# Designs tried in a protein design run: peptides against a protein of PDB entry 7AE7. Part 24

Target 1, 321 residues: chain A of PDB entry 7AE7
Amino acid sequence: KVYKDLREFLEVLEQEGQLIRVKEEVNPEPDIAAAGRAAANLGKNQPAVFFEKIKGYKYSVVTNVHGSWQNHALMLGLDKNTSTKDQFYELNRRWDKFPVPPNVVKREAAPCKENVIDKDINLFEILPLYRINEQDGGFYISKASVVTADPEYPDDFNKLNVGTYRIQVKDRDRVGIQALAMHDIAVQLEKAEAENKPLPIAITIGNNPLVTFMASTPVGYNQNEYEFVGALQDGVPMDIVKSDLYDHLYVPAGSEVVLEGHIIPRVRTVEGPFGEFPGSYSGARLQCEVKIDRITHRTNPIFENLYLGIPWTEIDYLMAL

## One batch from the design tools (peptide; aimed at target 1 Y130 K170 P273 S282)

Design b2_p14_2_s3 (made by RFdiffusion4, then SolubleMPNN; from b2_p14_2, 4 letters changed)
Fold by OpenDDE base, seed 5:
Structure b2_p14_2_s3 (fold): chain B 321 residues (1-321), chain A 14 residues (1-14)
Amino acid sequence: as target 1 above (321 residues)
Amino acid sequence: MLPEPVNSTELSEA
């Protein structure tokens, strides 16, 4: 089975008993993190947790989407009881299908374009933001697939990077991003900053689960993550759409939310702390700052965010593959 | 999120 978007995957998770739906209104803190911890304590079959109603917010949150081997099997369109060994075998078999070029769909065919916000941007109106860990220095967007291009080669689709980075919300229209030297985004940012130019960015939230998986998987600088998504879909291309602000950036057509903007050149602001792992906080550091200039989103967008409360976390599964 | 490279020695004892 291939999924066009997060919603199709969540439907399968629910059908397979791998999603808990919380229908009662919850407080964003501490209830979201607490429910994630409770789900992680259910053992090997850790479900996703979908919060329909969050106090003070209009929209929903889903967490722990990749939080089990069963969810990973389902992500690959396999039986949920597929062994880890067989999942790895199938993953490797499909990996050899690279490259599978994506389909570029028209703007009117892309669900991520249903709604547009281009003025008075307020991230808190679109995303039910909460502290993932109790001691976090702010609100984090932790499962975003971040799209950037090489400023020197903006039309080279092979250099289009889709990565997962630590993103702290700083203001209504500002986020801090951790672009480490080992990340492809850091190479692209260095080129932009050398010329004192902004780096165009699209922060995509609530994607096809294989997009989120590939965004967390290191690939070569000249390899496009979308072409791997098509390979992991057993040769079925994924659907992408051109960003609204940038001709050279393409986003998943099915994204729940797309934050389009730019990394401000040579600006660094305090970001953190964040609980990357249970009991481990990365300290506050000076990090890059992103200005959000445009938002596109699906009607009733689902905020997908990472669960980090107790081992095994989603990151443990995402890194084990 | 890629973890900071934890030194290879601690993963061998788990």
Scores: peptide ipSAE 0.010, ipTM 0.492, DockQ to the pose 0.030
OpenDDE base, seeds 1, 2, 3, 4: peptide ipSAE 0.005, 0.008, 0.007, 0.008; ipTM 0.402, 0.519, 0.526, 0.500

Design b2_p14_2_s4 (made by RFdiffusion4, then SolubleMPNN; from b2_p14_2 with P1M D13E P14A)
Fold by OpenDDE base, seed 2:
Structure b2_p14_2_s4 (fold): chain B 321 residues (1-321), chain A 14 residues (1-14)
Amino acid sequence: as target 1 above (321 residues)
Amino acid sequence: MLPEPVNNTELSEA
C-alpha cells in the first residue's frame, strides 16, 4: 500500500486498530498530552491518537502517528505484525531504488491548495496549538517537514532540502526555528545571511508518513528527500506541487497545512526552553525567526504533532530506523 | 525536534 497523504494513512491505522479516536471535546492542555501518555502505556502496540474536538479551536490534532513498530510496518505498506528485522530488510531493499523522482502536479490538483490565507495571518486560527511538555516556553510545531533550497543554486533539485526542525510559535505570523550547524538548512541560511537576504521557506504539516520519516532521516546535501520517499514507496513516485510564493520550492501535494514565508536574515530571538526528552530540557537560546507570509491548507486541516512522553516515545521509533 | 538518530546498534543484532 502507498499513501498519497496523512488522511489515507490515518484511515489504514484506524482499520488496523492502530488509531484511537477521541470524539469528546478536550482541553488543549493538559488533555492532549495526558491522552498521549495513556496511549503510550498500552505497551508495544502504541496507537495514534486523533482528537476530533479541541476547546477554543476549529480543527483537529493527531499525535503518535509513528509511535510503534506496527505503525512503521503499515507506513511501509507491510502487515502490521511484520518483525523489526523484516522491516529493516525491506527498508534497505527499497533504499537501493534511490533516486525515484517525484511527480510534479498542477496547483488545481493539489489538496494542500484548497484554501488560501494571504492577509491577517493567525496561526492560532489554523493550528490547535498547545504546550507539549509542562515546562515548555511556548507552543511547538514538532513534526513539520521544512522545505528550503540552496540560494546559490535555487534550481538544483538535488539541493532541495526537506528536514525536521524544532519550531516554536512566537506570534500570530512568526515562528522560531532551530537551525543547527550540522543541518543542511544551516548551510543554506549561512549563504543567504552572507548577502543579508531572506531565505525562502515552506513549513509543511500533516504529510504522507514517509515524507515525515525522510525529513527526520539525515541524507547527503546533494540528495533530495522526495526521491528517497519514492524509493521507500517501492518505486512509486510521490506527488509534489510548487509553493505559491516561490517557483523553486516544492511541497507535498497532500500536506494538511503549508506555511510559506522567509527566515529573516541576521535576526535571532529567544526560543525555548523545550523538553526534547522526558526530564531533559534544552535551555533558552537565540534562534532564527521566520515570518509567515502565506498559508495554504486543506479544508478541515489536521494538525499532526509529535508525542513526547515516557520511553518509548514517537521520537525513539523515528530514530530507530 | 527529532533527536539525531542514535545508531542504537541493538536493532542490528536482532
Scores: peptide ipSAE 0.008, ipTM 0.506, DockQ to the pose 0.024
OpenDDE base, seeds 1, 3, 4, 5: peptide ipSAE 0.008, 0.000, 0.000, 0.000; ipTM 0.461, 0.395, 0.401, 0.391; seed 5 fails the geometry check

Design b2_p14_3 (made by RFdiffusion4)
Pose (drawn by RFdiffusion4):
Structure b2_p14_3 (pose): chain A 313 residues (1-149, 158-321), chain P 14 residues (1-14)
Amino acid sequence: KVYKDLREFLEVLEQEGQLIRVKEEVNPEPDIAAAGRAAANLGKNQPAVFFEKIKGYKYSVVTNVHGSWQNHALMLGLDKNTSTKDQFYELNRRWDKFPVPPNVVKREAAPCKENVIDKDINLFEILPLYRINEQDGGFYISKASVVTANKLNVGTYRIQVKDRDRVGIQALAMHDIAVQLEKAEAENKPLPIAITIGNNPLVTFMASTPVGYNQNEYEFVGALQDGVPMDIVKSDLYDHLYVPAGSEVVLEGHIIPRVRTVEGPFGEFPGSYSGARLQCEVKIDRITHRTNPIFENLYLGIPWTEIDYLMAL
Amino acid sequence: PPGPDNRDYEPFDP
């Protein structure tokens, strides 16, 4: 099976006993992060945890989506009990199908274009943002696929919420931004960027794939789907930016020129906190989202947690 | 919904 969006994958997870629904209202901190750690601590057949009610918020959160070999196998469309070695072989075989060009769809057909917010941008009205670890510098979006511009790139970068319509980003960690970053800051021009949240599991998996192999990213997702192309749609504001047609939330924005502010600290996959450093800020100019969006976020702590599964094979 | 919450830090290394 191939998943057009996060919601089809969550449906498969729930049918396979790999998704737990928390119906009672929970507080943002530390409840969501504690549940993410506990789900990771179950050791075997660790499920995704779906929080339907978060105090003070309108929408729902899902965590630990990738955090087990069962979830990982189901992401690949295999039986949930497929061994890790056999998943490795299946990924090795599909790796060679690269490239599979994506299908570009019309705006009216992309579920991520159901709702538009073009003014008075407030991330908290859409995303139930919360603190992941006690010593984090702020509320983080820890599982976004970021799109920048064959020269289109998709990657995962930790995003700290700085204001209703502003976030932080480590721009010098996106090694295609940094030729256009010099030109843009030298000329005081903004650099367009797209932040996608709640994606097809293979899109997130591709976004965590090493940058050393300069692939075409979306064409790699079609390879992981064993030759089935993925659907992408053009962003509202920037014609050279394409986002997954099924994303739950799309934040279209730009990197603010000549602005450096304190970002962090945040957790890193080696199990420790990073330090606080001066980083770039991104202004959110537009939000498009599916009706009743789902905030797919990720807990990160002492290994093994979900990030290890996203990096392993 | 609540608003942003950020903590004050000075730049330092991990």

Design b2_p14_3_s1 (made by RFdiffusion4, then SolubleMPNN; from b2_p14_3, 10 letters changed)
Fold by OpenDDE base, seed 3:
Structure b2_p14_3_s1 (fold): chain B 321 residues (1-321), chain A 14 residues (1-14)
Amino acid sequence: as target 1 above (321 residues)
Amino acid sequence: PPGVKLKEFEVSEA
């Protein structure tokens, strides 16, 4: 099976008994993180956890979407009981289908374009933000697929990067982003900052599960993650759409939320700490800052965020493939 | 794919 968006995948997870739906109103803290930990403790068959109602917020949260080998099997459209070995075999078989170019859809056909916010940007109105770990220095968006391009080659689709980066919410319309020197985004940012120019960015949340998987998987600088998504869909192209602000940035057509903006050139602000792994906090550092200029979102957007807890965490599954 | 070391799932029995 191929999934167009997060919602189609969540439906299958629920049908397969790999999704727990929490219908009661929860507090963002500590209940979301506590329930995620409780779900992770249910053993090897860790379900996703869907929170329908969060106190003080309008929209829902889902965590632990990739948090088990069963969920990974289902993501590949396999039986949930498919062995890890057979999942790897199938993943490798499909990987050899690269490249599978995406379909570019019209704006009117893209679910991520159902609603637009271009004034008075407030991330807290769209995302049910919470601290993932007790000692986190703020609210994090930990499972975004971040789209950037090479500013020297903006029309080279092979240099379009879709990556997962640590993102701290800094204000209503600003986020800090951790762009390490080993990441493709850091190469692109260096080029923009050399000219004192903003780097265009689209931060996409709640995607087709294979987009999230590929955004967490390192590929070559001249390889497009969307073309790997098509390969992992066994040769079925994924659907992408142009961003609203930038003709050269393409986002998943089915994204729940798209934050469009720019990295502010040569600005560094304090970001962190963040508990990336239990008992290991990466310290506070000076990191890049993004201004959010436009939001597009689906009606009743689902905030997909990482569950971070005792291993095996969702990040361990995303990085283990 | 880069050789994903199958980290042995040490299921630490807590």
Scores: peptide ipSAE 0.011, ipTM 0.523, DockQ to the pose 0.020
OpenDDE base, seeds 1, 2, 4, 5: peptide ipSAE 0.007, 0.013, 0.008, 0.007; ipTM 0.483, 0.531, 0.489, 0.487; seeds 2, 4 fail the geometry check

Design b2_p14_3_s2 (made by RFdiffusion4, then SolubleMPNN; from b2_p14_3, 11 letters changed)
Fold by OpenDDE base, seed 2:
Structure b2_p14_3_s2 (fold): chain B 321 residues (1-321), chain A 14 residues (1-14)
Amino acid sequence: as target 1 above (321 residues)
Amino acid sequence: APGVKLKEFEVSEA
């Protein structure tokens, strides 16, 4: 099975008994994090948790989408009981199919383009934001696939980067992003900041699970993550669409939410703390700031966010791959 | 490579 978007994957997770649907209205805090911890206590077969109704918000949240070996097997379109060894063998076999170029679809064919917000941007109206950890310094977007390009080579598709970064919400239309020197985004930002130019960015939320997987997987600077997604789909291309603001940025066609904007050059603001691991908080640091200039989203967008709880957490599975 | 991380994980579950 190949998935076009998050919704097709959530349907399969639910059919396979790997998704818990919470239909009652929950408080964003502490209920989302508490229910995630309760799901983690179910043992090795940790399901995704889908919250249909969140008090004070219009839209839904899903957590722990990658939070088990069963979910990883299903992501690969394998039987949910496929051994970790056989999953590893299949991942390696498919990896050798790189590159598999994506399909560029028309704007009218891309579900992520169903709705547009280009004025009076308020992230709290589109995302059911909550504190993931009790001691977090704010609201985090922890499972976004962030798209950037090399500002010196904007038309070089091999340098288009899709990465996962820690993102703190700073205001209605601003987020902090952790661009560490070891990340490809830091190389691209350094080039933009050398010229005192903004770096174009698209922050994509709620993707095909293999996009999220590849965005968390380090690849070479001259390797495109979308071409690995096609390889991991056993040679089936994924669908991408051109961003609305930038001709050189392409986003997953099926994204639930796309935040288009720019990293403000040479600006650093306080970000954190964030509980990256249970009992381990990264301190507050000066980080980059993104201005959000446009949002596109699916009707009734699903906010996919990382589950952080007792080991094994979703991050442990994403880091273990 | 995904394969290196999965090997480390299998060792941690064993």
Scores: peptide ipSAE 0.008, ipTM 0.533, DockQ to the pose 0.020
OpenDDE base, seeds 1, 3, 4, 5: peptide ipSAE 0.007, 0.018, 0.006, 0.013; ipTM 0.492, 0.522, 0.475, 0.484; seeds 1, 3, 5 fail the geometry check

Design b2_p14_3_s3 (made by RFdiffusion4, then SolubleMPNN; from b2_p14_3, 9 letters changed)
Fold by OpenDDE base, seed 4:
Structure b2_p14_3_s3 (fold): chain B 321 residues (1-321), chain A 14 residues (1-14)
Amino acid sequence: as target 1 above (321 residues)
Amino acid sequence: PPGPSLKEFEVSEA
């Protein structure tokens, strides 16, 4: 099975008993994190947790989407009971199909473009933001697939990067992004900043689960993550659409929310701490700042965010393969 | 304070 978007995947997770739906209104803090921890403690199956109602917010949250081997099997379109060994085998077999170029769909065919916000941008109106941990320095978007291009080669599709980065919400239309030197985005940003130019960016939230997986998987600088998604879909191309602001940026057609904007050149602001992100992602640092200039989103967008807690976390599953 | 457990919510498993 191939998924066009997060919703198709969530439907399968629910059908397979791998999604818990919380129908009661919850407080963003601490209830989302607490319920996520409780779900992780239910055993090996560790279902996704879908929060239908968040107090003070209009839209829903889903977490722990990649939080189990069962969910990982389903992501690959396999039986949920597929062994980890067989999942690895199938992943490797499909990896050899790279590249599988994506389909570029028309704007009108892209669900991510159902709604547009181009003025009075307020991220809090679109995303049910919460602190994952009490020690977090703010609200994080922790499971976004961030699209950037090489500013010297904007038309080189092989240099289009889709990565996962720590993103702290800074204001209504501002986010901090952790672009570390080991990330392809840092190379692209360095080129932009050398010329004191903004780096175009699209922050995509709530994607086809293989997009999220590939955005979390290191690939070569001259390899496009969307072409790996097609490979992991066993040779079925994924659907992408041109961003609204930039001709050279393409986003998943099915994204729940797309934040289009730019990294402000040579600006650094305090970002963090992010308490439960281990290693280089921990602590407060001066990080890049993104201005959000446009939002496109599906009607009733689902905010997919990373579950963090005791191992195994979603990141452990995303990095285990 | 320790957050609520899933048992404190009306949870539907499908």
Scores: peptide ipSAE 0.030, ipTM 0.554, DockQ to the pose 0.024
OpenDDE base, seeds 1, 2, 3, 5: peptide ipSAE 0.014, 0.006, 0.009, 0.008; ipTM 0.472, 0.481, 0.460, 0.461; seed 1 fails the geometry check

Design b2_p14_3_s4 (made by RFdiffusion4, then SolubleMPNN; from b2_p14_3, 10 letters changed)
Fold by OpenDDE base, seed 5:
Structure b2_p14_3_s4 (fold): chain B 321 residues (1-321), chain A 14 residues (1-14)
Amino acid sequence: as target 1 above (321 residues)
Amino acid sequence: PPGVELKEFEVSEA
């Protein structure tokens, strides 16, 4: 089984008993985090949690999508009861298929382009934002697949980076991003900042689960994560589409939300704290700031966000890979 | 976030 988008994966999770649907209206805080913790306490078969109605917001949230070995098996299109050993064997077998180039689809064929917001940007109108942890310094977008390119080689598709970074919402149209020196985005940002230029960025939310997986998996600077997604799809190319603002940035065609903008050169603002692990908060630091210039989104977009509430979080499964 | 920590752990195990 190959998934075009998050929605096809959520359907399979629900069919396999790996999705809990919360149909009653919840408060964004503390109910989302509390329900995520409750789901994590179910032990080995940790389901995703889908919140249909969130007080004060129009759209839905899903958490804990990668939060179990069963969900990981299903992501690979395997039986949910496939052993971790066999999952790793299959992952390695498929990895050798790299590169599998993506299909570039037309704008009209990309679900992420169904709606456009290019003025009066307000992230709170599109994303049901909440504090993941009680002591978080703000609202975080924690499962975004962030697309950037090398500003020296913008047409080199092999240098197109799709990564997962800590993103704090700072304002209606501003986010802080943690770009550490070890990240490919930091190399690209350094080149842009050397010339005092903005770095183009697309922050993609609610993707094909293998895109989210690969965005969280370190690869070589000259290796494209989308070509690994195709490999992990057992040789089936994924679908990408050109961004609206930038000719050299490509986003997953099926993304629920795409935030297009730029990292402001040589600007650093306070970001954090964030509870990356239960009981562990990273301190507040000066981090990069992104201006959001355009949003594209699917109709009734689903905000996929990370669950961090109790040990055996999505991070623990993503780190075990 | 998962990607940041994965990179730290892979660097620490290398």
Scores: peptide ipSAE 0.012, ipTM 0.412, DockQ to the pose 0.038
OpenDDE base, seeds 1, 2, 3, 4: peptide ipSAE 0.005, 0.010, 0.007, 0.008; ipTM 0.419, 0.504, 0.482, 0.464; seeds 2, 4 fail the geometry check

Design b2_p14_4 (made by RFdiffusion4)
Pose (drawn by RFdiffusion4):
Structure b2_p14_4 (pose): chain A 313 residues (1-149, 158-321), chain P 14 residues (1-14)
Amino acid sequence: KVYKDLREFLEVLEQEGQLIRVKEEVNPEPDIAAAGRAAANLGKNQPAVFFEKIKGYKYSVVTNVHGSWQNHALMLGLDKNTSTKDQFYELNRRWDKFPVPPNVVKREAAPCKENVIDKDINLFEILPLYRINEQDGGFYISKASVVTANKLNVGTYRIQVKDRDRVGIQALAMHDIAVQLEKAEAENKPLPIAITIGNNPLVTFMASTPVGYNQNEYEFVGALQDGVPMDIVKSDLYDHLYVPAGSEVVLEGHIIPRVRTVEGPFGEFPGSYSGARLQCEVKIDRITHRTNPIFENLYLGIPWTEIDYLMAL
Amino acid sequence: VYVPELHDSELSDP
């Protein structure tokens, strides 16, 4: 099976006993992070946890989506009990199908274009943002796929919420931004960027894939789907930016020129906090989102947690 | 919708 969006994958997870629904209202902190740690602590057949009600927020949160070998195998379309070695072999075989060009779809056909917010941008009205770890510098978007511009790149970068319409980003960790970053800051011009949240599991998996192999990213997702191309759609504001047609939330924005502010600290996969450093800020100019969006976020702590599964094979 | 007041951190080491 191939997933057009996060919601089809969550359906498969729930049918397979790999998704737990929390119906009672929970507080943002520390409840969501604590549940993410507990789900990771179950050890075997760790499920995704779906929070339907978060105090003070309108929408729902899902966590630990990738956080088990069962979830990982189901992401690949295999039986949930497929051994880790057999998943490795299946990934090794599909790796060679690269490239599989994506299908570009019309705006009216992309579920991520159902709702538009073009003014008075407020991330908190869409995303139930919360603190992941006690010493984090702020509320984080820890599982976004970020699109920048064959020269189109998708990657995962931790995003700290700084204001209702502003976030932080480590721009010098995106090694295609940094030739256009010099030109843009030298000329005081903005650099367009797209942040996608709630994606097909293979899109997130591709976004966590090592940068050393300069692939085409979306063409790699078609390879992981064993030759089935993925659907992408052009962003509203920037014609050279394409986002997954099924994303739950799309934040279209730009990197603010000549602005450095304190970002962090945040957790890193080696199990420790990072330090706080001066980083770039991104202004959100537009939000498009599916009706009743789902905030797919990720807990990070002492290994093994979901990030280890996203990096392993 | 609840919107918290946000504050910045100071520079620090890992």

Design b2_p14_4_s1 (made by RFdiffusion4, then SolubleMPNN; from b2_p14_4, 5 letters changed)
Fold by OpenDDE base, seed 3:
Structure b2_p14_4_s1 (fold): chain B 321 residues (1-321), chain A 14 residues (1-14)
Amino acid sequence: as target 1 above (321 residues)
Amino acid sequence: VFVPELTDPELSEA
């Protein structure tokens, strides 16, 4: 099975008994993180946790979408009881199908374009933000697929990067982003900053699960993550759409939320602390800052966020494949 | 975050 978006995947997770739906209103803190930890303690078959109602917010949260080998099997369109070995074999077999170019769909056909916010941007109105860890210095977006391009080669689709980065909410329309020197985004940012230019960015949230998987998987600088998504879909192209602000940036057509903006050149602000691991907080550091200039989103957008806690966490599964 | 390769012992025996 191939999934166009997060919603099609969540439907399958629910059908397969790999999603817990919390229908009662929860407090964003501590209930979301506590329920994630409780789900992790359910043993090897950790379900996704979908929170329908969050106090003070309009929209839903889902966590632990990739949080088990069963969920990974289903992501690959395999039987949920497929062994880790057979999942690896199938993943490697499909990897050899690279490249599978994506389909570029029209704006009118892209679910991520159903709603537009271009003024009075407030991330808190669109995302049910919460602290993931008790000692976090703020709210984090931890499972975004961040789209950037090479500013010297904006039309080179092979240099389009889709990566996962630590993102702290800084203001209603600003986020901090951790662009480490080992990430492809850091190369692109360095080029933009050398000329004191903004780096165009699209931060995409709630994607096709294989987009999220590929965004967490290092690939070559001249390899496009969307072309690997098509390979992992066993040769079925994924659907992408042009961003609203930038002709050279393409986002998943089915994204729940797309934050379009720019990395502010040569600006560094305090980011963190963040509990990357239980008992290990990364200290506060100076990090890049993104201005959000436009939001597009699906009606009733689902905020997909990473579950962090004691291993095995969702990140451990995303990194073990 | 470089999560070190959690060498799941079960993955290293495969």
Scores: peptide ipSAE 0.020, ipTM 0.662, DockQ to the pose 0.021
OpenDDE base, seeds 1, 2, 4, 5: peptide ipSAE 0.018, 0.020, 0.019, 0.019; ipTM 0.650, 0.646, 0.629, 0.598; seeds 2, 5 fail the geometry check

Design b2_p14_4_s2 (made by RFdiffusion4, then SolubleMPNN; from b2_p14_4, 5 letters changed)
Fold by OpenDDE base, seed 3:
Structure b2_p14_4_s2 (fold): chain B 321 residues (1-321), chain A 14 residues (1-14)
Amino acid sequence: as target 1 above (321 residues)
Amino acid sequence: VFVPELKDPELSEA
């Protein structure tokens, strides 16, 4: 089975008993994080947790989407009881199908384009933001697939980078992003900053689960993550669409939310702390800042966010594959 | 954080 978007995957997780739906209104803090921890305590069969109603917000949150080997098997379109060994075997077999080029769909065919916000941008109106860890210095977007290109080679599709980065919400239309020197985005940002130019960026939230998986998986600088998604879909191309602001940036057609904007050149602001691991906080650091200039989103967008807690967490599974 | 491949030590012995 291949999934076009997060919603198709969540439907399968629910059918397979791998999703808990919370229908009661919850407080964003501490209930979301507490429910995530409770789900992690269910042993090897950790479900996703879908919160339909969050106090003070209009939209839903889902956590722990990749939080079990069963969820990973289902992501690959395998039986949920497929052994970890067989999942790795199948993953490796499909990896050899790289590259599988994506389909570029028309704007009108892309669900992520259903709604547009181009003025009075307020991230808090679109995303049910909450503190993931009790001691976090703010609200984090932790499962975004961030799209950037090489400013020197904007039309080289092989250099289009889709990565996962720590993103702190800074204001209604500002986010901090952790672009470490070892990440492809840092190479691209360095080129833009050398010329004192903004780096175009699309921060995509709530994607096809294989997009999220590939965005968390390091690949070569000249390898496109979307072409690996097609490989992991056993040779079925994924659907992408051109961003609204940038002709050279392509986003997953099925993204729940797309934040389009730019990294402000040579600006660094305080970001953090964030509880990356239980009892271990990365200190506050100077990080890049993104201006959000446009939002596109699906009707009733689902905010997919990372569950962090006692191992095995969702991140541990995403990194073990 | 680049968590290096958490090679599940149980998977490396098989």
Scores: peptide ipSAE 0.021, ipTM 0.658, DockQ to the pose 0.020
OpenDDE base, seeds 1, 2, 4, 5: peptide ipSAE 0.023, 0.020, 0.018, 0.018; ipTM 0.680, 0.661, 0.635, 0.631; seeds 1, 5 fail the geometry check

